# Ledger of designs, part 42: peptides against a protein of PDB entry 4N7V

Target 1, 222 residues: chain A of PDB entry 4N7V
Amino acid sequence: TLRSITSPLVAHRLKPIRQKTKKAVVSILDSEEVCVELVKEYASQEYVKEVLQISSDGNTITIYYPNGGRGFPLADRPPSPTDNISRYSFDNLPEKYWRKYQYASRFVQLVRSKSPKITYFTRYAKCILMENSPGADFEVWFYDGVKIHKTEDFIQVIEKTGKSYTLKSESEVNSLKEEIKMYMDHANEGHRICLALESIISEEERKTRSAPFFPIIIGRKP

## One batch from the design tools (peptide; aimed at target 1 Y103)

Design b2_p22_7_s3 (made by RFdiffusion4, then SolubleMPNN; from b2_p22_7, 8 letters changed)
Fold by OpenDDE base, seed 5:
Structure b2_p22_7_s3 (fold): chain B 222 residues (1-222), chain A 22 residues (1-22)
Amino acid sequence: as target 1 above (222 residues)
Amino acid sequence: MEELKEELEKELKKLFEEYEKE
């Protein structure tokens, strides 16, 4: 099943973006829908032959073939669906489209990992909790040049000297220089605060049923 | 997101390169 290889993508709160490869274009639209355009080149002109339009919650996939499969000239946005549109739920998507959906999902997840959900300015750093889940990325940009990037799988440290290294276990974290541990402690505290705020704000957002509260910015750079 | 644009573009490029190699 498709669900065995990926979960429905989630594009809520993501800003529009359009990224092109040689064979495809992936976009997040203003509507927060995700489009995958299959691109073919004929006589030095690029044409969109197939479009997968995925809902913001990933559960609905609309597939169409511009100009009856002849293709539509590549533009700055996906071609509008016209005739012979197929609509599928996530669980009913034909297998021939699974790879393209998976690609879209990976793209969205990457964008989410770089999309601020909470920005928190401390005395020493700009802390950013990202949109990806589970285990959202957390970045700390210290004003003196030190950078810490936490993911579900690792912690990357960039020191003032430019020295960069990755930590993948607690033993490696414990072996850090005392100076770096101070930065890590601050980063961890900022992370805790962001997670706490995320929980509280999400609950209030659920209760009010208002427009999205995120992204938010707490504090300001000194 | 503008502050992270360069990093995002770098990662997206890597993702696309990997996809095209498959």
Scores: peptide ipSAE 0.032, ipTM 0.693, DockQ to the pose 0.660
OpenDDE base, seeds 1, 2, 3, 4: peptide ipSAE 0.031, 0.031, 0.032, 0.031; ipTM 0.689, 0.692, 0.691, 0.692; seeds 2, 3 fail the geometry check

Design b2_p22_7_s4 (made by RFdiffusion4, then SolubleMPNN; from b2_p22_7, 7 letters changed)
Fold by OpenDDE base, seed 4:
Structure b2_p22_7_s4 (fold): chain B 222 residues (1-222), chain A 22 residues (1-22)
Amino acid sequence: as target 1 above (222 residues)
Amino acid sequence: MEELEKELEEELKKLFEEYEKE
């Protein structure tokens, strides 16, 4: 099943974006829906031949073929769904569209990994917990120039000198210079705090069913 | 599709790097 290989994408709270590649254009709309436009080129003109429009919660997929399948000239936004429209739920999406959905999901995940959910200013750094899940990215921008970027898979460190390296195991983390460990300790503390706040705030959101509380900013830059 | 994902990742990387510089 599709669910066995990916979860429904979640585009809530994401800002609109449109990214063109050679074969596709991927967009997050103002409505927080996600569109994948499949692009073909004919006589030096690009046409949108197929569109997957995915709801903000990822559960509804609308597939349509612009201009009766003849294609619609590529524009600054997806063409309106007017011709050959099919609507699917996530769980009944035909397998032939799974790869395209996965692409959309990956795009959204990438955007989420760069979308602040919680910004927390400490005495020494700007800490940012991102929207992606599971294992949200966490970035720490120290005011002295050091940067730490934590993902589910690795930790990237950029030192004051500009030296950059990636840590992929605990042993590598343990082998860090003592001065870098101090930054890491601060980063980890900020991360813990952000995760705790995320949990508390999310629970309140669930209870109140109000407008989204995120993104939030905590503290001020010194 | 794998190539497409790679292309997108590269483009997004550039975009976000530019944003981070602001």
Scores: peptide ipSAE 0.035, ipTM 0.617, DockQ to the pose 0.078
OpenDDE base, seeds 1, 2, 3, 5: peptide ipSAE 0.029, 0.029, 0.033, 0.030; ipTM 0.653, 0.616, 0.616, 0.618

Design b2_p22_8 (made by RFdiffusion4; failed a check: a repeat of another design)
Pose (drawn by RFdiffusion4):
Structure b2_p22_8 (pose): chain A 222 residues (1-222), chain P 22 residues (1-22)
Amino acid sequence: as target 1 above (222 residues)
Amino acid sequence: EEELEEELEEELEELAEEWEEE
């Protein structure tokens, strides 16, 4: 059952983005709702045969077929719903559409992996904690020129040369120049600080009923 | 920020290609 494989998507605090493609148009609206529009081409013009719209919390799914000859003319914004429409909860979503919800879930998870939640400026680097919690990606751009990309599985180092390599495990990073560990440790301290900063601020957010406390930009690029 | 937007666009193109293949 859907929910065996996937969890409801989270599109909160994400910026609006629209993505065209040969098959469909997947987007995130200003209301932070995820919209998936299937697209067909006819008479050198594109038609829409199905629209999936998912709530910001991913719990509510609305699907409408503007069933008509020629479908729906493709535009820059999602079309208004027709009358032959549908609405399901996440758990009550039919066996159909499951392939499409999983696609929308990956789209959102990809976007969150490139969405800054906390931006921290150190003496040596620009630190960014991303949105894809838990275990969000951590990216460090040293003013020195070195780039460090941290994942729950990976550590990625891009030296000033452009010489790039990936370090997966604790043993792999220990196989190191005792100078690059400074970049590693400074980035890890930055990661420690951002995870700490995120916790005490999101805690105050649960104490409040206001506009989101994210994303945050801390300090300034010297 | 510009590099992040570029990386996101590239990864979204890859995701769309994979889905078109299916």

Design b2_p22_8_s1 (made by RFdiffusion4, then SolubleMPNN; from b2_p22_8 with E1M E6K E13K E14K E21K)
Fold by OpenDDE base, seed 1:
Structure b2_p22_8_s1 (fold): chain B 222 residues (1-222), chain A 22 residues (1-22)
Amino acid sequence: as target 1 above (222 residues)
Amino acid sequence: MEELEKELEEELKKLAEEWEKE
């Protein structure tokens, strides 16, 4: 099943972005929908031959073939849907489209991992909790040049010199130099605070059912 | 924010390259 390969993508709260590759253009639209445009070149002109338009919650996929499959000239945005549109649910998507959906999902997940959900300024650093889930990425940009990047799988440290290394266990964290441990302690505290705020804000958002509260910025750069 | 955007662009490029090779 498609679900065994990927989960439905979630593009809520993401800013519009458009990335052109050799074979495709992937976009997050202002509507928070995701479009995969399949591109072919003929006579030195690029044409969009197929479009997958995926809803912001990933559950609905609209597929159309511009100009009856002849293609539409590549532009700065996806071509408008034609009259011959196919609509599928996630679980009913034909297998021939699974690879394209998977790519869209990975694209969105990557964008989410670099999209701030909570920005928290401390005395020493800019802390950022990202939109990806589960286990959102957490980045700490210290004003002195140190960077810590926490993911579900690892912690990356970039020292002032630019030296970078990855930690994958608590034992490795405990073996760090004392000076680096101080940065890690600060990062962990910032992370704790961001997670606490996320929980509180999300609960209030649920109760209010108004416009999204995220992204949010706490404090200001010193 | 600009730094995050740069990192995102680099990672997206890698993802695209992987997809194109399959």
Scores: peptide ipSAE 0.484, ipTM 0.917, DockQ to the pose 0.918
OpenDDE base, seeds 2, 3, 4, 5: peptide ipSAE 0.475, 0.473, 0.479, 0.478; ipTM 0.914, 0.914, 0.915, 0.915

Design b2_p22_8_s2 (made by RFdiffusion4, then SolubleMPNN; from b2_p22_8, 6 letters changed; failed a check: too like the target's own chain)
Amino acid sequence: MKELEEELEKELKELAEEYEKE

Design b2_p22_8_s3 (made by RFdiffusion4, then SolubleMPNN; from b2_p22_8, 7 letters changed)
Fold by OpenDDE base, seed 1:
Structure b2_p22_8_s3 (fold): chain B 222 residues (1-222), chain A 22 residues (1-22)
Amino acid sequence: as target 1 above (222 residues)
Amino acid sequence: MKELEEELEKELKKLAEEYEKE
């Protein structure tokens, strides 16, 4: 099943973006829908032969073939659907489209991992909790040049010199130099605060059912 | 934020390259 390969993508709160590659163009639209355009080149002109338009919650996939499958010239946005539109649910998507959906999902997840949900300015750093899930990335940009990037899988440290290393266990974290531990302690505190705020804000957002509260910025750069 | 965008662009390019090789 498609579900065994990937989960439905979630594009809520993401800013519009369009990335062109050799074979495809992937877009997050203003509507927070995601489009995958299959691109072919004929006579030095690029054409869109197929479009997958995926809903913001990833559950609905609309597929169409521009100009009756002859293709539509590549533009700055996906071509509008006209005729011969197919609509599928996530669980009913034909296997021939799974690779493209998976690509869209990975694209969105990557964008989410670099999309601020909470930005928290401390005396020493800019702390950023990202939109990806289930375990959101957390980045700390210290004003002196040190950077810490936390994911579910690892912690990356970039020192002032630009030297970078990755920590994958608590033992490695405990073996850090004392000066680096100070940065780590600060990062962990910032992370704790961001997670706490996320919980509180999300609960209030649920109650009000108004416009989304995120992204949010707390404090300001000193 | 510009730094995040640059990092994102780099990783997206890598993802695209992986997709095109398959």
Scores: peptide ipSAE 0.487, ipTM 0.920, DockQ to the pose 0.922
OpenDDE base, seeds 2, 3, 4, 5: peptide ipSAE 0.477, 0.476, 0.480, 0.479; ipTM 0.918, 0.918, 0.918, 0.918

Design b2_p22_8_s4 (made by RFdiffusion4, then SolubleMPNN; from b2_p22_8, 7 letters changed)
Fold by OpenDDE base, seed 1:
Structure b2_p22_8_s4 (fold): chain B 222 residues (1-222), chain A 22 residues (1-22)
Amino acid sequence: as target 1 above (222 residues)
Amino acid sequence: MKELEEELKKELEKLNEEWEKE
C-alpha cells in the first residue's frame, strides 16, 4: 500500500516555494496545495507533461495532462487544470503515481523541518521549534555562535570554532565537555518551553476555530 | 531565518539528487 511507503503529506501553514529539478518541479502553492510537475524537453523548450496536485492535507490527488498530454510550456507556476482531470484519494492512488507522491511527501517533510512553528528568544539564544511531526526538529542558535540542532534521531552540535559532531545516545550526551553541557541544558529548557507553549496554543486554537495562531514569536532578540 | 532557508536549500538539493538518480 501507499501507506506502507509514506503517510499523507501535510502542507498546512507552509510558505509557497518552487523547486525545479531536471525532470520535475515541486511547488507549495499559496493555497497550501502541493504540485509535482513532470517536465520533458523538446526542441530546447521544457514542457509540463503531467501534474499531480495534492491537497494541503495530502488526502486528495488531482492529476491532469496539459494539452491532452502534449504538454504545456514550463512557466513560473503550474499550468491550470483542464476539464480532463482524474481525482484520487490517498488510498486509491494508482501505484504508478506512488513514487511521485513519495517525493512530494519527502519534499514537504523537509520543508516542514525548516519551517518555524515557534520562535523563542532567550537571553542567550534563538530557539526554534519546527513544523515537522512527529518529533519536530528543534534548533538553538546561540548568540555567541554555538548551534544545537535536535531531531528525533540525533543531536548535532556546532561549536564556535565550527567544529561539528553528532550525538545519538544519552551516553554520548553525558560524555560532553562541561561547557557544552551548559549549552545543552539551555537548549533543553528552551525545548521544554516551546513544547509546552505549542500544547497550550494548539488547544486554544482548537477552541477558537479562528485563523491559525502559528507561527508565533515569543520574546525578542536582546 | 535566512540561515534556515540556506540550510533548506542544501537539503533540497540532496533530495533532488536522490530523486533524479532513481
Scores: peptide ipSAE 0.299, ipTM 0.866, DockQ to the pose 0.863
OpenDDE base, seeds 2, 3, 4, 5: peptide ipSAE 0.267, 0.220, 0.175, 0.239; ipTM 0.849, 0.826, 0.802, 0.833

## One batch from the design tools (peptide; aimed at target 1 E50 E95 K96 K100)

Design b2_p23_1 (made by RFdiffusion4)
Pose (drawn by RFdiffusion4):
Structure b2_p23_1 (pose): chain A 222 residues (1-222), chain P 23 residues (1-23)
Amino acid sequence: as target 1 above (222 residues)
Amino acid sequence: EEEEEEEEEEELEEEEEEGEELF
């Protein structure tokens, strides 16, 4: 059952983005709702045969077929719903559309992995904690020129040369130059600070009923 | 009843194929 494989998507605090493609148009609206529009081409013009719209919390799904000859003319914004429409909760979503919800889930998870939640400026680097919690990606751009990309699984180092390599495990990073560990440790301290900063601010957010406390930009690029 | 179930399975296979094309 859907929910065996996947959890409801989270599109809060994400910026509006629209993505055209040969098959469909997947987007995130200003209301932070995820919209998936299936697209067909006819008479050198594109038609829409199905629209999936998912709530910001991913719990509510609305699907409408503007069933008509020629479907729906493709535009830059999602079309208005027709009358032969549907609405389901996440758990009550039919066996159909499951392939499409999983696709939308990945789209959102990809966007969150590139969306800054906390931006921290150190003496040596620009630190960015992303949105894909838990275990969000951590990216460090040293003014020195070195780039470090931290994942729940990976550590990725891009030296000033452009010489790039990936370090997966604790043993792999220990196989180091005792100079690059400075870049590693400074980035880890930055990661420690951002995870700490995120916790005490999101805690105050649960105490409040206001506009989101994210994303944040801390300090300035010297 | 058996013909209706076969038609529903065919519709489901078609809808899953459309969903796979998104990847």

Design b2_p23_1_s1 (made by RFdiffusion4, then SolubleMPNN; from b2_p23_1, 6 letters changed)
Fold by OpenDDE base, seed 2:
Structure b2_p23_1_s1 (fold): chain B 222 residues (1-222), chain A 23 residues (1-23)
Amino acid sequence: as target 1 above (222 residues)
Amino acid sequence: SEEEREEREKELEEWEEEGESLF
């Protein structure tokens, strides 16, 4: 099943973006829908032959073939659906479209890992919790030039000297110099606070049924 | 920041290579 290789993509709260490759264009729209345009070149002109439009929650896929499958000239936005529109649920998507859905899903996940959900200013750093899940990326930009980037898989450190390295285990973190441990301790505290705030704010969103509270900024740049 | 922009642009370039393998 498609579900065995990917989950439904989640594009909520993502800003519009358009990324072109040689064979495809992937977009997040103002509606938070995701579009994959399949591109072919004829006589030095690029044409969109197929479009997958995916709902913001990833559960509905609309597929259409512009200009009866002859293609529509590539533009600054996806062509509007007109003819031969097919609509599928995530669990009923034909296998021939699974690779294209995975492409869209990976793009959305990458954009989410770069989209701030919570920005928290401390005395020493700007902390940022990102939108990706599970295990959201967490960045700490110290005002003195040190950077720490935490992912589910690793911790990257950039020192004041520009020296960079990646930590993949707790033993490597424990082997750090005391001066670097102080930065790591501050980063970990900022991360804990951001996760606690995320939980509290998400619960208030659920209770109030208001517009989204995220993204949020706590504190101010010194 | 400029550094945040450069890192984001680099990741988008890596994305192009991954995307082309799927088509």
Scores: peptide ipSAE 0.026, ipTM 0.602, DockQ to the pose 0.024
OpenDDE base, seeds 1, 3, 4, 5: peptide ipSAE 0.024, 0.024, 0.024, 0.025; ipTM 0.594, 0.598, 0.593, 0.555; seeds 3, 4 fail the geometry check

Design b2_p23_1_s2 (made by RFdiffusion4, then SolubleMPNN; from b2_p23_1, 9 letters changed)
Fold by OpenDDE base, seed 4:
Structure b2_p23_1_s2 (fold): chain B 222 residues (1-222), chain A 23 residues (1-23)
Amino acid sequence: as target 1 above (222 residues)
Amino acid sequence: KEEELKKELEELKKEEEEGLSLF
């Protein structure tokens, strides 16, 4: 199933972005929908031959073929749906489109991993919890130049000297120099706080059903 | 952050380029 390969993408709260490759353009729209435009070149002009428009919650996929399948000239935005429109749910998406959906999903996850959900200023650092899930990225930018980037898979450390290394196991974390452990401890505390705040704020969002509270900034740089 | 995103997006593009085809 598609679900065994990827979860429905979630583009809520993401800023619009458009990225072109040779064969495709992927966009997050102002509507928070995600579009994959499949591009083909004819006579030195690029045409959009197929579009996958994915809802912000990833559950609805609208596939259409611009200009009756003849293609529409590549522009600064996806062409509007006009001809040969098919609508699918995530679980009913034909397998032939799974790769394209997966690409959109990976793109969205990457954007989410760089999209602040919570920014928290401590005495020593700017902490940022990102939008990606599961296991949101967490960045700590210490005011003295140390940087820590936590992901689900690794922890990257950049020391004051510019020395950079990646930790992929708990044993490697435990082997850190005491000086670095202090930064890690602070990072972990900031992370804990951000996760706690995320939980509290998300629950309030659920209760109020109002406009999103995220992204949020807590504190200020000293 | 924007530059980091751009770099990672370029990496993702390279990984996916061959996997993207038209119907």
Scores: peptide ipSAE 0.161, ipTM 0.785, DockQ to the pose 0.090
OpenDDE base, seeds 1, 2, 3, 5: peptide ipSAE 0.138, 0.038, 0.130, 0.041; ipTM 0.773, 0.630, 0.769, 0.637; seed 2 fails the geometry check

Design b2_p23_1_s3 (made by RFdiffusion4, then SolubleMPNN; from b2_p23_1, 6 letters changed)
Fold by OpenDDE base, seed 1:
Structure b2_p23_1_s3 (fold): chain B 222 residues (1-222), chain A 23 residues (1-23)
Amino acid sequence: as target 1 above (222 residues)
Amino acid sequence: SEEEKEKEEEELKKEEEEGESLF
């Protein structure tokens, strides 16, 4: 099943972006929908031959073939849907489209890992919790030039000198120099606070059913 | 920073090159 290789993509709260490759263009629209445009070149002109338009929750896929499958000239945005559209749910998506959906999902996941959900300014750093889930990326930008990037899989440290290294285990973290442990302790506290705030804010958002509270900025740069 | 945007674009491009292999 498609579900065995990817989950429904989630594009909520993502800013519009358009990324062109040789064979495709992937976009997040102002509507938070995700479009995959299949591009083909003919006579030195690029044409969009197929479009997958995926809902912001990833559950609905609209597929259309611009200009009756002749293609539409590549532009700054996806071509408008034609009268001949196919609509699928995620679980009913034909296998021939799974690879394209997976491509869109990876793109959205990457954009989410770089999209601030919570920005928290401490006395020493700018902390950022990202939109990806589970295990959201967490960045700490110390005002003195140290950087810490936490993912589900690793912790990257960038020292003031520009020296970078990756930690993959708690033993490696415990083996850090005392000076770097201080930065790690501060990063961990900032992370704890961001996760606590995310939980509280998400619960209030659920209760109010109002406009989204995220992204949010807590504190100010000193 | 501009360097983070460039790295962001490079990582997007790399996932896109991997994605291009999907077409």
Scores: peptide ipSAE 0.023, ipTM 0.563, DockQ to the pose 0.026
OpenDDE base, seeds 2, 3, 4, 5: peptide ipSAE 0.019, 0.022, 0.021, 0.021; ipTM 0.514, 0.564, 0.566, 0.554

Design b2_p23_1_s4 (made by RFdiffusion4, then SolubleMPNN; from b2_p23_1, 7 letters changed)
Fold by OpenDDE base, seed 3:
Structure b2_p23_1_s4 (fold): chain B 222 residues (1-222), chain A 23 residues (1-23)
Amino acid sequence: as target 1 above (222 residues)
Amino acid sequence: EEEKRKEEEEKLKEEEEEGLSLF
C-alpha cells in the first residue's frame, strides 16, 4: 500500500514556493495545496502533461491532464484543472502515481524542516523549532556566531571560526570540548523548552478550534 | 510495456535526487 511507504503529506502553515527540476515542477500554493507538474519537452518548449494537486492534509489527490492530454505550456503556476479530472483519496491512489506522491511528500518534508514553527530568543541565542515531524529539526543561532543544528539523525556544529562537524552518536557528543559542551547544554535546554511549549500551545489550539497559533515568536533578541 | 515503465521509474528517481539537492 502507499501507506506502507509514506504517510499523507502535511503542508499546513507552509508558505508558497515553486521548485523546478528537469522533468517536474513542485509547488506549494497560497491555498497550502501541493502541485506536482509533469514536464515534457517538445520542439524546444516545455509542456505540462500531467498535474497532481494534493490537499494540504495530503488525503485528497486531484489528477488532471491539461489540454486534453496534449499538454499546456509551462508557466509560473500550475495550469487550471479543466480536462480529464480524477479525484482519489490517499488510500485509493493508483500505484502508477505513488512515486509522484512520494516526491511531493519528500519536498514538503524538506520545506517543513526549514520552516520555523517556534522561534525562541534566549539571552545567548535564537532557537528555532521547525515544522517537520517526527523529530523536528532544531536550530540554535548563538549571537556570537556559533550554530548548532539538531535533526533526528545528527547534530551539526558550526564554530565561530566556521569549522563545521557532525555528531551521530551520544559518545561523540560526550567527547566534545568543554567550551562546545556549554553551547550544547544551552541548545538542549532551548530545545526542551520549545518542545514543552509546542505541546501546550498545540493543545490550546485544538481546544479553541481557531486560526492556527503557529508560527510563534517567544521573547526578543537582547 | 514493462521496459518503458522501468525507464520512467529511473527518470523519476533522478528527478527526485536533483530536486532534493537544490534545497
Scores: peptide ipSAE 0.023, ipTM 0.533, DockQ to the pose 0.111
OpenDDE base, seeds 1, 2, 4, 5: peptide ipSAE 0.021, 0.022, 0.021, 0.020; ipTM 0.558, 0.529, 0.550, 0.535; seeds 2, 5 fail the geometry check

Design b2_p23_2 (made by RFdiffusion4)
Pose (drawn by RFdiffusion4):
Structure b2_p23_2 (pose): chain A 222 residues (1-222), chain P 23 residues (1-23)
Amino acid sequence: as target 1 above (222 residues)
Amino acid sequence: EEVEELEEEFEEELEEEFEEKLE
């Protein structure tokens, strides 16, 4: 059952983005709702045969077939719903559409992996904690020129040379130059600080009923 | 696997209905 494989998507605090493709148009609206529009081409013009719209919390799914000859003319914004429409909760979603919800879930998870939640400026580097919690990606751009990309699984180092390599495990990073560990440890301290900063601020956010406390930009690029 | 087959059959039905209405 859907929910066996996937959890409801989270598109909160994400910026509006629209993505055309040969098959479909997947987007995130200003209301932070995820919209998936299937697209067909006819008479050198594109038609829309199905629209999936998922709530910001991913719990509510609305699907409508503007069933008509020629479908729906493709535009830059999602079309208005027709009358032969549908609405399901996440758990009550039919066996159909499951392939599409999973696609939308990956789309959102990808966008969150590139959306800054906390931006921290240190003496040596620009630190960014991303949106894909838990274990969000951590990116460090040193003014020195070195780039460090931290994942729940990976550590990625891009030296000033452009010489790039990936370090997976604790043993692999220990196989180091005892100079690059400074870059590693400074980035890890920055990661420690951002995870700490995120916790005490999101805690105050649960205490409040206001506009989101994210994303944050801390300090300034010297 | 069964759910993928249902989804393929459903997409084929939509394509057939779309073609009929173009006619």

Design b2_p23_2_s1 (made by RFdiffusion4, then SolubleMPNN; from b2_p23_2, 11 letters changed)
Fold by OpenDDE base, seed 5:
Order: C-alpha cells, then structure tokens, then sequence
Structure b2_p23_2_s1 (fold): chain B 222 residues (1-222), chain A 23 residues (1-23)
C-alpha cells in the first residue's frame, strides 16, 4: 500500500511556492493544496498534460487531464479541473500515481524543513524550529558566527572559522571540544524550550479553534 | 503514450528539483 511507503503529506501553514523543472511543476497553493503538473513541450509551447491536486492534509487526491489529455498551456498556476475528474483517498490511490505522490510528499517535507514554525531569540542565538515532522529540524544561529543545525539524522556544526562538520552519533557529539559543547548545550536548551512552546501553543490552538497561531516569534535579537 | 513517457522521465526531473532546493 501507499501507506507502507509514505504518510499523507501535510502542507498546513506553508507559504505558496511554485517550482518548475523541464517536465514537471510542483506547487503549494495559497489554499495549501499541493499540485503536481506534468509538462510536455509542443512547438516551443509547454502544456500541462496531467495534474495531481492533493489536499492540504494529503488525504484526498484529485487527478485530471486537461483538455481530455491534449494538454493545457502552462500558466502561472495549475489549470482548473473540468470534466472527467478522478478523486481518490490516500488509501485508494492507484499505484501508478504513487511515485508522483511521493514526489509531492518529499517536496512538501523539504519545504517544511525550511519553514520556521517557532523562532526564538536568546541572548546568544537565533533559534528556529521548523515545520517538518517527525523530528523537526532545529537551527541555531549564534550571533558570534557559530551555527548548529539539528535534524533527525545528524547534527551539523559550523564554527567561527567556517570549519564545518557533521555528527551522526552521540559518541561523536560527546567527543566535541569543550568550547563547542557549550554551544551545543545552549542549542539543546533552546531546542527543549521550542518543543515545550510548540506543545503548549498547539494545545491552546486546539482549545481555541481559531486561526493558526504558528508561525510564532519569541523574543528579539539583542 | 505521451503520459507514460512523461511518467518515465518524471523521476529524473524530480531528483533535479530536490537538488536545486538543497542548494
């Protein structure tokens, strides 16, 4: 099943974006829906041959072929669905569309990893918790030039000198120079705080049933 | 079909797209 290889994409709170390659265009719309357009060129004109429109929660996929498969001229937005539209749930999506869904999902996840959910200014650094999940990316930009980027898979450190290295195990983290450990400690504290705030704010958001609280900025740059 | 051809070439374009986003 599709679920065995990926989870439904989540495009909530993401800003609109449209990225084009030669054969495809992927978009996050202002509605937070995600569209994958397959593009073919005829006589120096690009046409959209197929569109996958995915709901913001990833659970509904609408597929259509503009102009009965003849294609619709590529524009600044996906062509509107007309007749002969196929609508699928995530679990009922035909296998032939799984790769395209995975593309959309990976794209969204990448965008999420670069989309601030919480920005937290400390005395020493700008901390940013990103939207991706599980294991949201966390970046710390120290005002003195040190940078720490935490992901689910690794920790990247950029020192004042510009020296950069990646840590992939706790053992490597523990082997850091003492001066770098101080930065790591601060980063970890900032991370903890952001996660705590995320939890608290999310709960209040759920209770209030109002517009999204995120993204949020806490504090000011000194 | 043209659609099938697009589907076959789609993966290469997808990979290129991700490379650009990672820069």
Amino acid sequence: as target 1 above (222 residues)
Amino acid sequence: SEIEELEKKYEEEVDKEFEELEK
Scores: peptide ipSAE 0.033, ipTM 0.540, DockQ to the pose 0.043
OpenDDE base, seeds 1, 2, 3, 4: peptide ipSAE 0.031, 0.019, 0.021, 0.021; ipTM 0.543, 0.528, 0.522, 0.533

